Peptides against a protein of PDB entry 4Z5W. Designs and how they scored, part 72

Target 1, 305 residues: chain A of PDB entry 4Z5W
Amino acid sequence: IPDVFLELNKLWYFSAQSNLFNGEMPRSLSNSRSISLLSLRNNTLSGQIYLNCSAMTNLTSLDLASNSFSGSIPSNLPNCLRLKTINFAKIKFIAQIPESFKNFQSLTSLSFSNSSIQNISSALEILQHCQNLKTLVLTLNFQKEELPSVPSLQFKNLKVLIIASCQLRGTVPQWLSNSPSLQLLDLSWNQLSGTIPPWLGSLNSLFYLDLSNNTFIGEIPHSLTSLQSLVSKENAVEEPSPDFPFFKKKNTNAGGLQYNQPSSFPPMIDLSYNSLNGSIWPEFGDLRQLHVLNLKNNNLSGNIP

## One batch from the design tools (peptide; aimed at target 1 R41 A65 S111 F246)

Design b2_p27_3_s2 (made by RFdiffusion4, then SolubleMPNN; from b2_p27_3, 21 letters changed)
Fold by OpenDDE base, seed 5:
Structure b2_p27_3_s2 (fold): chain B 305 residues (1-305), chain A 27 residues (1-27)
Amino acid sequence: as target 1 above (305 residues)
Amino acid sequence: SEEEAEKKAEEEKKENEKYKSFYITTE
């Protein structure tokens, strides 16, 4: 990418996704006063990520995902006072989340999916201080770590939590009960154990639940049949979605489904590939908004309602 | 047998892993 962004003093949006750009980010780009949205996703950019937050006063969205950046996560990003959305998916940091992110009050949406992030306990302890954090995607990190269950963790405004495919140990964390606005929870493809907690059914906005491919035992909580978002068509307020799309990747297919908004996910309960027992509750019939109920590969018995 | 059930469960697990899907925020 040429170093010409000083001349582009009116450039508000720069999208250069899915190209063949290589080398480092131009210094003039890292110092742009005009850019609000920057996307360089799916290129071959390299070097260290550096942004001059004192210059980049208009930066609101940063998408650098699927690049060959090296080095540390930029600890100065919280100084970008308008920065709301960060997509660092597939950047191999091999790092912990910086302590400076405790001060990241502008942050609303964060993805580190498949970014070799370490120490989930530290990550969650830091990110709980981001009071405006609504979307958190941490898929394919924290390999074989324990999901912290510390009840003091508080994500009050959290709407989307995806921590899939981490081989995480532990239980469904009690601190999620402090997230009453949670709409989407994906903890699939971990090594989570214990019972599915009944308080999940009290998350009135929860329309998408994926607990599949874990080691959960016991009965399906009856409270899941009373999930209000799945009983009634509440007018889901079109809340501002994260500026990054979601891609459903499959191991067998190069083609992922793209979802531009969390609200475009099908209303779903997936409890498949666990060790759940007991019956299917007839009251699942009350979930009139449910598109997908997946209970396959469990130890369930009795009649299908 | 229990061994046949365990073997079947392992085969089903290996098959399921082939069809593993996950959400990420990039291509």
Scores: peptide ipSAE 0.511, ipTM 0.866, DockQ to the pose 0.243
OpenDDE base, seeds 1, 2, 3, 4: peptide ipSAE 0.489, 0.519, 0.532, 0.437; ipTM 0.842, 0.873, 0.883, 0.816; seeds 2, 3 fail the geometry check

Design b2_p27_4 (made by RFdiffusion4)
Pose (drawn by RFdiffusion4):
Structure b2_p27_4 (pose): chain A 291 residues (1-233, 242-249, 256-305), chain P 27 residues (1-27)
Amino acid sequence: IPDVFLELNKLWYFSAQSNLFNGEMPRSLSNSRSISLLSLRNNTLSGQIYLNCSAMTNLTSLDLASNSFSGSIPSNLPNCLRLKTINFAKIKFIAQIPESFKNFQSLTSLSFSNSSIQNISSALEILQHCQNLKTLVLTLNFQKEELPSVPSLQFKNLKVLIIASCQLRGTVPQWLSNSPSLQLLDLSWNQLSGTIPPWLGSLNSLFYLDLSNNTFIGEIPHSLTSLQSLVSKPDFPFFKKGLQYNQPSSFPPMIDLSYNSLNGSIWPEFGDLRQLHVLNLKNNNLSGNIP
Amino acid sequence: SIANLLKNEDVAYITSANPADVSKSSP
């Protein structure tokens, strides 16, 4: 990509995604005062990611995903004070999230999906301090690590939480109850154990729950039949493993408890869930009748 | 009947990138 971005001082939108571009991002792009939306995803771009945050005061959305970049996660990113969305998926950082990210108050959406992020314990202790974070994708990282149960963790405004296919040990942590506005929760494809916490049924905005492919035991909590959003009625897309979904509401309401060791019966009160589109209880130890 | 709500969906997870290779174009 040519280094001509000093000359293009009115450029607020640049999208070069899904091409064959290689090499580093030109430094002038890293200094662009006018750039707002930048999408370079799905190229062969490489090198240490450098962004001058004193210079890029209009940067609001950054998508460098699925590229050949290496090095660390830039620690100066919180200083890009208008940056609201970062898609860093499929960049092999082989690194932890910098502590400075606790100061990233403009951040509302973050994806490190399949990015070789280590230490979910430190990553979550940091990111809980980003007060405006509404969506978090940590899928395919933290391999075989433990999902922290530390009760001090609070993600207050969190709407979407996805940490799948990390083979995480531990239980569904109670501190998730500190995310009362949670819409979409995906903990699937992990090694999670214990029972399914009844407090999940207390999440009034939750419409999509994927607990599939875990080691969960015990009963289906009765509170799931009283889930409010299941009983009654911005750009950074998601893929389901790939089928594209543009926003969290693009996912039909679902309960997927499949591929676990769950026991007991199916509650008749599930009939109260009139807005439920998908109920997947396959590959469990469930017994009794079908209500 | 609750049986009408039961679905045999494929087990899956959500990501922010297409897990399959994507088509690219020459600049």

Design b2_p27_4_s1 (made by RFdiffusion4, then SolubleMPNN; from b2_p27_4, 16 letters changed)
Fold by OpenDDE base, seed 3:
Structure b2_p27_4_s1 (fold): chain B 305 residues (1-305), chain A 27 residues (1-27)
Amino acid sequence: as target 1 above (305 residues)
Amino acid sequence: SLSDLLHDEEPHYITSVDPNEVERTAP
């Protein structure tokens, strides 16, 4: 990309998504005082990500996903005092989340999907200090690590948690019970074990639950039949969604569906491809807002109600 | 009926990576 942004002192939005831009990010762009939204997704940009946060005082959204950036995650990003949304998906960092992210109070939405991020324990310990964090996407990282179960972890304002396809070990973590605003949980395609905890049914805002493709055992918690968001249509005030889309990726087929907002996902309970036993609760019929109940490939018995 | 909710959905997960995104090669 040419280093011509110095003269663009009124540039508020710059999108150059899905082009053939290569080389480093222009220094004039990384020093832009006017830019609020920056998207350079799906290019061949390389080198170290550097942003002059002292100059970039208007930066609110950053999408650098699907680029050939290297090196560490920029530790100075918390100094970008208005930066809310970060998409660093498909950037191969091979790194841990910086300790400086404990101070990232402006952060509302973060994606590192398929970014070779390491040490999930450190990542969650750091990110719990981000008091405004609502959306966290960590899919395709932390390969074969253990999902921390430390009860002291606290994500008070978390609405969307996606940690899929990590081959994570452990159990459904008790610290998620400290996230009463959780709307969407995807922990699919892991090696999670134990029973599905009954306290999941106390998450009154939870409308999308994917625990599929794990090693869960025992009965389906009856408390899932009382998920308030699935019993009654709460007119959830549409909160501002992340500036990056979500994709439902099929593992068997090329392609996927795009979802611009978490609210665009159909209300779902997916417990498929586990080792669950017992009966299907007839009280799942009380979940009038539920669109998809997937229980296939389990050890369930009895009649379908 | 609960039978109408029991869909044969293909195995999937959520990501922020576009699965249709063509990998860009520098010229």
Scores: peptide ipSAE 0.483, ipTM 0.856, DockQ to the pose 0.614
OpenDDE base, seeds 1, 2, 4, 5: peptide ipSAE 0.479, 0.459, 0.461, 0.474; ipTM 0.854, 0.848, 0.848, 0.856

Design b2_p27_4_s2 (made by RFdiffusion4, then SolubleMPNN; from b2_p27_4, 16 letters changed)
Fold by OpenDDE base, seed 5:
Structure b2_p27_4_s2 (fold): chain B 305 residues (1-305), chain A 27 residues (1-27)
Amino acid sequence: as target 1 above (305 residues)
Amino acid sequence: SLADMLKDEEPHYLTSVDPNPVPRTAP
């Protein structure tokens, strides 16, 4: 990318996605006062990520995903006072979340999917201080760590939590009961154990639940048959989506489906590939908004209602 | 029916990584 952005003093949106750009990010771009939306996703950009937050006073969205950047996560990003969305997916950092992110009050959506992030306990302890955080994607990190169950963790405004394919140990964490606005939860492809907690059925906005490919035991909580978002449409709050898309990746080398908004996901309960026992509750028939109920590869018994 | 909701979906997970990145436009 040429270093010409000093002359582009009216540039509000710069999208250069899915090109062949290589080398470092231009210094003039890292100092742009006018840019609000910056997307360089799916290029071959390299070097250290550096943004001059004191200059970039209009920056609201940053997408650098699927590049060849190296080094540390930029600890100064919380100084970008209008920065709401960050997509750092598929950047190999081999790092922890910076402690400075405790002060990241503008942050609403964060993705580190497949970014070699380490120490989930520290990451969640830091990110709980981001009071405006609504979307958190941490898939393919924290390999074989333990999911912290510390009741003091609080994500009050969290709507989308995705921590899939981490081989995480532990149980469904009680601190998620402090997230009453949670709409989408994916904890699939981990080593989570214990029972599925009944308090999940109290999450009145939860319309997408994936707990598949874990080691859960016991019965399906009857409270899941009373999920209010799946009974009636009245609580479907259209909220601002993250500026980055989601992808449903199949456990095959086949491509995934793209979802531009969380509301585009079919309402789903996936409990497949566990060790759950007991019967299927007939009251799942009351979930008139449910599109997919996946209970395959469990120890369930009795009749299908 | 409840039976119509019981789908044999392939195992999957959510990510923000595009598994089918648009081919970079060759020049």
Scores: peptide ipSAE 0.438, ipTM 0.825, DockQ to the pose 0.749
OpenDDE base, seeds 1, 2, 3, 4: peptide ipSAE 0.418, 0.426, 0.414, 0.408; ipTM 0.802, 0.809, 0.795, 0.795

Design b2_p27_4_s3 (made by RFdiffusion4, then SolubleMPNN; from b2_p27_4, 16 letters changed)
Fold by OpenDDE base, seed 3:
Structure b2_p27_4_s3 (fold): chain B 305 residues (1-305), chain A 27 residues (1-27)
Amino acid sequence: as target 1 above (305 residues)
Amino acid sequence: SIADMLKDEEPHYLTAVDPDEVERKAP
């Protein structure tokens, strides 16, 4: 990309997605005082990510996903005082989340999907300090690590948590009960074990639950039949969604479905591909807003009600 | 009915990146 952005003192939005840009990010762009939304997604940009946060005082959204950036996650990003949304998906950092992210109070939405991030315990310990964090996507990281169950972890404002396809060990973490605003939970394609905890049914805003492709045992918690968001149509206040889309990846070569907002997901409970036993609760019929109940490939018995 | 909700969905997970997004190599 040419280093010509110095003269673009009124540039508020720059999108150069899905081009053939290579080399480093231009220094004039990294020092832009006017830029609010920056997307360079799906290019061949390389080198270390550097942003002059003292100059970039208007930066609110950063999408650098699907680039060939290397090195550490930029530890100075919390100094970008208006930066809300970060998409670093498919950047192979091979790194831990910086300790400086404890101070990232502007952060609302973070994606590191398939970014070779390591140490989930440290990542969650750091990110719990982000008081405005609503969306966290960590899919395809932390390979074969243990999902921490430390009850002191607290994500008070968390609405969307996706930690899929990490081969994570452990149980459904009790600290998620401290996230009463949780709307979407995907912990699918892990090695999570134990029982599905009854307190999941107390998450009154939870409309999308994917626990599929794990090693869960025991009965389906009856409390899932009382999920308030699935019983009644709450007018979900359209909160500002993250500036990055979500994708439903199928294991088949069928193209990923794009979802621009979490509210665009069909209300779903997916418990498929586990070792759950017992009966299907008739009270799942009370979940009038539920579009998909997937219980296939379990050890369930009795009649379908 | 609960039977109508029991869909045969293919195994899937959520991510924040297009799985089919081909890395564009600069020529």
Scores: peptide ipSAE 0.404, ipTM 0.824, DockQ to the pose 0.657
OpenDDE base, seeds 1, 2, 4, 5: peptide ipSAE 0.399, 0.386, 0.396, 0.380; ipTM 0.825, 0.814, 0.825, 0.819

Design b2_p27_4_s4 (made by RFdiffusion4, then SolubleMPNN; from b2_p27_4, 15 letters changed)
Fold by OpenDDE base, seed 3:
Structure b2_p27_4_s4 (fold): chain B 305 residues (1-305), chain A 27 residues (1-27)
Amino acid sequence: as target 1 above (305 residues)
Amino acid sequence: SLADMLKDEEPHYLTSVNPEPVERKAP
């Protein structure tokens, strides 16, 4: 990308997604005082990510996903006082989340999906201090680590949590019960074990639950038949969604289905590919807003009600 | 019916990036 952004003192939005841009990010762009939304997703940009947060006072959204950036996660990003959304998916950092992210109070949405992030315990301990964090995507990281169950972890404002395909060990973490605003939970494609906890049914805003492809045992908690968001159509106040899309990756399909907003997901309970036993609760019929109930490849018995 | 909700969905998970290389149209 040419280093010509110095003269673009009125540039509010720059999108150069899905181009053939290579080399480093231009210094004039890294020092832009006017830029609010920056997306360079799906290029071949390289080198270290550097942003002059003292100059970039208007930066609110950053999408650098699917680039060839290297080095550490920029520890100075919390100094970008208006920065709300970060997409660093498919950047091979091979790093931990910086301790400085404890101070990232502007942060609302973060993705590191498939970014070679390490140490999930440290990551969650740091990110719990982000009081405005609503969306967290950590899919394809932390390979074979243990999902921390520390009850002191607290994500009060968390709405979307996706930690899929990490081969994570452990149980469904009790600290998620401290996230009463949780709308979407994906912990699929892990090695999570134990029983599905009954307190999941107390998450009144939870409309999308994916626990598929784990090693869960025991009965399906009856409390899942009383998920308020699936019983009644709450007019979910359309809160501002992340500036980055979500993708449903199917193993068989040559492309992820794109979802621009979490509200665009069909209401779903997926418990498939586990070792669950017992009966299917007839009271799942009371979940009038539920579009998909997937219970396949379990040890369930009895009649389908 | 509850039977109509029991869909055979293919194994899937959520990400924030398309797993496929977007075909970069050559200019």
Scores: peptide ipSAE 0.433, ipTM 0.795, DockQ to the pose 0.766
OpenDDE base, seeds 1, 2, 4, 5: peptide ipSAE 0.432, 0.408, 0.412, 0.409; ipTM 0.799, 0.785, 0.783, 0.785

Design b2_p27_5 (made by RFdiffusion4)
Pose (drawn by RFdiffusion4):
Structure b2_p27_5 (pose): chain A 291 residues (1-233, 242-249, 256-305), chain P 27 residues (1-27)
Amino acid sequence: IPDVFLELNKLWYFSAQSNLFNGEMPRSLSNSRSISLLSLRNNTLSGQIYLNCSAMTNLTSLDLASNSFSGSIPSNLPNCLRLKTINFAKIKFIAQIPESFKNFQSLTSLSFSNSSIQNISSALEILQHCQNLKTLVLTLNFQKEELPSVPSLQFKNLKVLIIASCQLRGTVPQWLSNSPSLQLLDLSWNQLSGTIPPWLGSLNSLFYLDLSNNTFIGEIPHSLTSLQSLVSKPDFPFFKKGLQYNQPSSFPPMIDLSYNSLNGSIWPEFGDLRQLHVLNLKNNNLSGNIP
Amino acid sequence: SLLNLIEETNLEFSLDSGIDSGYIYTD
């Protein structure tokens, strides 16, 4: 990509995604005062990601995903004070999230999916301090690590939480109850154990719950039949493993408890869930009748 | 009650097989 971005001082929107571009991002792009939306994803771009945050005061959305970049996660990123959305998926950082991210107060959406992020314990202790974070994708990282149960963790305004296919040990942590506005929860494809916490049924905005492919045991909590959003009625897309979904509401309401060791019966009170589109209880130890 | 829910609301249901389970990610 040519180094001409000093000359293009009115450019607020640049999208070069899904091309064959290689090499580093030109430094002038890293210094662009006017750039607001930048999408370079799905190229062969490489090198240490450098962004001058004193210079890029209009940067609001950054998508460098699916590229050949290496090095660390830039620690100066919280200083890009208008940056609201970062798609860093499929960049092989082989690194931890910098501590400075606890100061990233403009951040509302973050994806490190399949990015070789280590130490989920430190990553979550840091990111809980980003007060405006509404969506977090940590899928395909933290391989075989333990999902921290440390009760001090609070993600207050969190709407979407996705940490799948990480083979995570541990249980569904109670501190997730500190995210009362949670809409979409995906903990699938992990090694999670224990029972399914009844407090999940207390999440009034939750419409999509994917606990599939874990080692969960015990009963289906009765509270799931009283889930409010299941009983009664921005750009950074998601892919389901790939089928594209543009926003969290693009996912039809779902309960997927499949591929676990769950026992007991199916509650008749599930009939109360009139807004439920998908109920997937396959590959469990469930017994009794079908209500 | 679940059988009525499947009939009236066109609920997709899977107990032994059917619906594919997947995980969400970004590109």

Design b2_p27_5_s1 (made by RFdiffusion4, then SolubleMPNN; from b2_p27_5, 10 letters changed)
Fold by OpenDDE base, seed 1:
Structure b2_p27_5_s1 (fold): chain B 305 residues (1-305), chain A 27 residues (1-27)
Amino acid sequence: as target 1 above (305 residues)
Amino acid sequence: SLQNLIKENNLKFSLTSGIESFYLTTE
């Protein structure tokens, strides 16, 4: 990309996504005082990510996903005091989340999907301090780590949590019960074990639950038949609208179906590919807003009620 | 009943086949 952005003193929005741009991010862009929305997703940009947060005082959204950037996660990003949305998906960092992110109070939506992020315990410990964090996507990181169950972890404002395809061990963490506004939970394609905890059914805003492709045992919690968001339409919960799209994928090499908003996801319970036993609760019939119930490949018995 | 929900609300239900599992990403 040419280094011509110094002349664009009124540039509020710049999108050059899904092009063939290569090389480094222009220094004039990294110092833009006017830019609010920057999307360079799906290019071949390279080098270290550097943003002059002292200059970029209007920056609110940053999408650099699917680029050839390298090096460390920029530890100075919390100094971008208006920065709300970050998409760093498919950037190979091979790093931990910077400790400085404890101070990232402007942060509302963060994705590190498939970014070679390490140390989930440190990541969650840091990110819990982001009081405005509503959307967190950590898919395809933390390979074979243990999902921390530390009850002191608190994501009070979390609405969307996606930590899929990490080969994570452990159980469904009790600290998620401290996120009463949770609308979407995807912990699929891990090695999570134990029982599905009954308190998940107390998450009244939860309309999308994916626990598929794990090693869960025991019965399906009856409390899942009482998920209020799936019983009635009346709880129109404010949905998070991150400035980055989501994709449904089967594997890392497959093209995904794009969803621009979490609201575009059909209400779903997916418990498929586990070791769940017992019966299907008749009260699943009360979930009038449910679009998908996937119980495939379990040890369930009895009749379909 | 769940059977009624499947018929009346077009609930996609699977025990053996027909629904694929996906995970969510931002890439």
Scores: peptide ipSAE 0.521, ipTM 0.939, DockQ to the pose 0.879
OpenDDE base, seeds 2, 3, 4, 5: peptide ipSAE 0.499, 0.513, 0.518, 0.506; ipTM 0.937, 0.938, 0.939, 0.937

Design b2_p27_5_s2 (made by RFdiffusion4, then SolubleMPNN; from b2_p27_5, 13 letters changed)
Fold by OpenDDE base, seed 4:
Structure b2_p27_5_s2 (fold): chain B 305 residues (1-305), chain A 27 residues (1-27)
Amino acid sequence: as target 1 above (305 residues)
Amino acid sequence: SLKELIKNYNLQFSLNSGIESFFLTTE
């Protein structure tokens, strides 16, 4: 990318997605005072990510996903006082989340999907201080770590949590019960164990639940039949619309189905590929807004009600 | 009933086959 962005004093939006851009990010772009939305997703950009947050006072959205950047996660990003959305998916950082992210008050949506992030305990301890954080995507990180169950963790405003395909151990963490605005939870493709906790059914805004491909045991919590978002249409889901798309993937190498907004996901309960037992609750028939109920490959018994 | 939801509301239901499990990413 040519280093000519200083001349573009009115550049509000720059998208160079899905091109063949290589080399480093231009310094003129990293110093742009006018830019609000920057997307360089799916290129071959390399080097260290550097943003001059003192210059980039209008930066609200940053998508650098699927690039060949190296080095550390930029610890100065919290100084970008208007920066709300960050997509750093598929950047091989091999790092922990910087401690400076405790001060990231502007942050609303963060993705580190498949970014070789380490230490989930530290990551969650840091990110819980992001009071405006609504969307958190940490899929394909933290390989074989334990999902922390520390009750002190609190994500008050969290609407979307995706921590899939991490081979995480542990149980469904009770600290998620402190996120009453949670709309989408994906903890699929882990090694989570224990029972599915009944308090999940108290998450009245939860319309998408994926706990598939884990080692859960026991009965399906009856409280899942009372999820208000799946009973009635009336809960206008305040759409957390991060400025980055989501993808449904079968595996890491498959092309995903693109979804521009979390609200565009069909309402779903996926509990497939576990060791759940007991009967299917008849009250699942009350979930008039449910589009997908996947109970495949469990130890369930009895009749379909 | 769940059977009614499947028939009348086009609920995709699977116990054995058909519905694939996905995971969500941003890449």
Scores: peptide ipSAE 0.507, ipTM 0.931, DockQ to the pose 0.884
OpenDDE base, seeds 1, 2, 3, 5: peptide ipSAE 0.486, 0.492, 0.255, 0.491; ipTM 0.929, 0.929, 0.833, 0.928

Design b2_p27_5_s3 (made by RFdiffusion4, then SolubleMPNN; from b2_p27_5, 9 letters changed)
Fold by OpenDDE base, seed 4:
Structure b2_p27_5_s3 (fold): chain B 305 residues (1-305), chain A 27 residues (1-27)
Amino acid sequence: as target 1 above (305 residues)
Amino acid sequence: SLQNLIKENNLKFSLNSGIESFYITTE
């Protein structure tokens, strides 16, 4: 990308996604005062990510996903006082989330999918201080770590939590009960154990639950049959989506189905590939908004009600 | 009943086969 952006005093939006851009991010772009939305997703950009947050006072969205950036996560990003959305998916950081992110009050949506992020405990302890954080995607990180169950963790405004395919150990964390606005939970493809907690059914906005490919035991909580978002249409709050797309993938090498908004996901309960036992609750019939109920590869018994 | 929901609302239901499990990413 040519280093000519200093002359573009009115550049509000720059999208160069899905090109063949290589080399470092232009310094003029890293110092742009006018830019609000920056997307360089799916290129071959390299070097360290550096943004002059003192200059980039209008920056609201940053998508650098699927680039060849290296080095540390930029610790100064919280100084970008208007920065709401960050997509750093598929950037090989091999790092922990910076402590400075405790101060990231503008942050609403964050993705580190497949970014070699380490220390999930530290990550969640830091990110809980982001009071405006609504979307958190941490898929394909924290390999074989333990999902922290610390009850003091609090994500008050969290709506989308995706921590899939991490081989995480532990249980469904009770601190998620402190997120009453949670709409989408994906903890699939982990090594989570124990029972599925009944309090999940108290998450009245939860329309998408994926606990598939874990080691859960016991019965399906009856409370899942009373998820209000799946009973009635009235609670579908159109919420501001992150400026980055989501993808459903079967494996790392498969093309994903793209979803531009979390609300575009079909309402789903996926409990497949566990060790759940007992019967299927008849009251699943009350979930009139449910599009997908996947219970395959469990130890369930009885009849389909 | 769940059977009614499957028939009336076209609920995709799987116990044995057909529905693949996917995880969500942003990449």
Scores: peptide ipSAE 0.541, ipTM 0.938, DockQ to the pose 0.886
OpenDDE base, seeds 1, 2, 3, 5: peptide ipSAE 0.521, 0.261, 0.514, 0.496; ipTM 0.935, 0.812, 0.936, 0.933

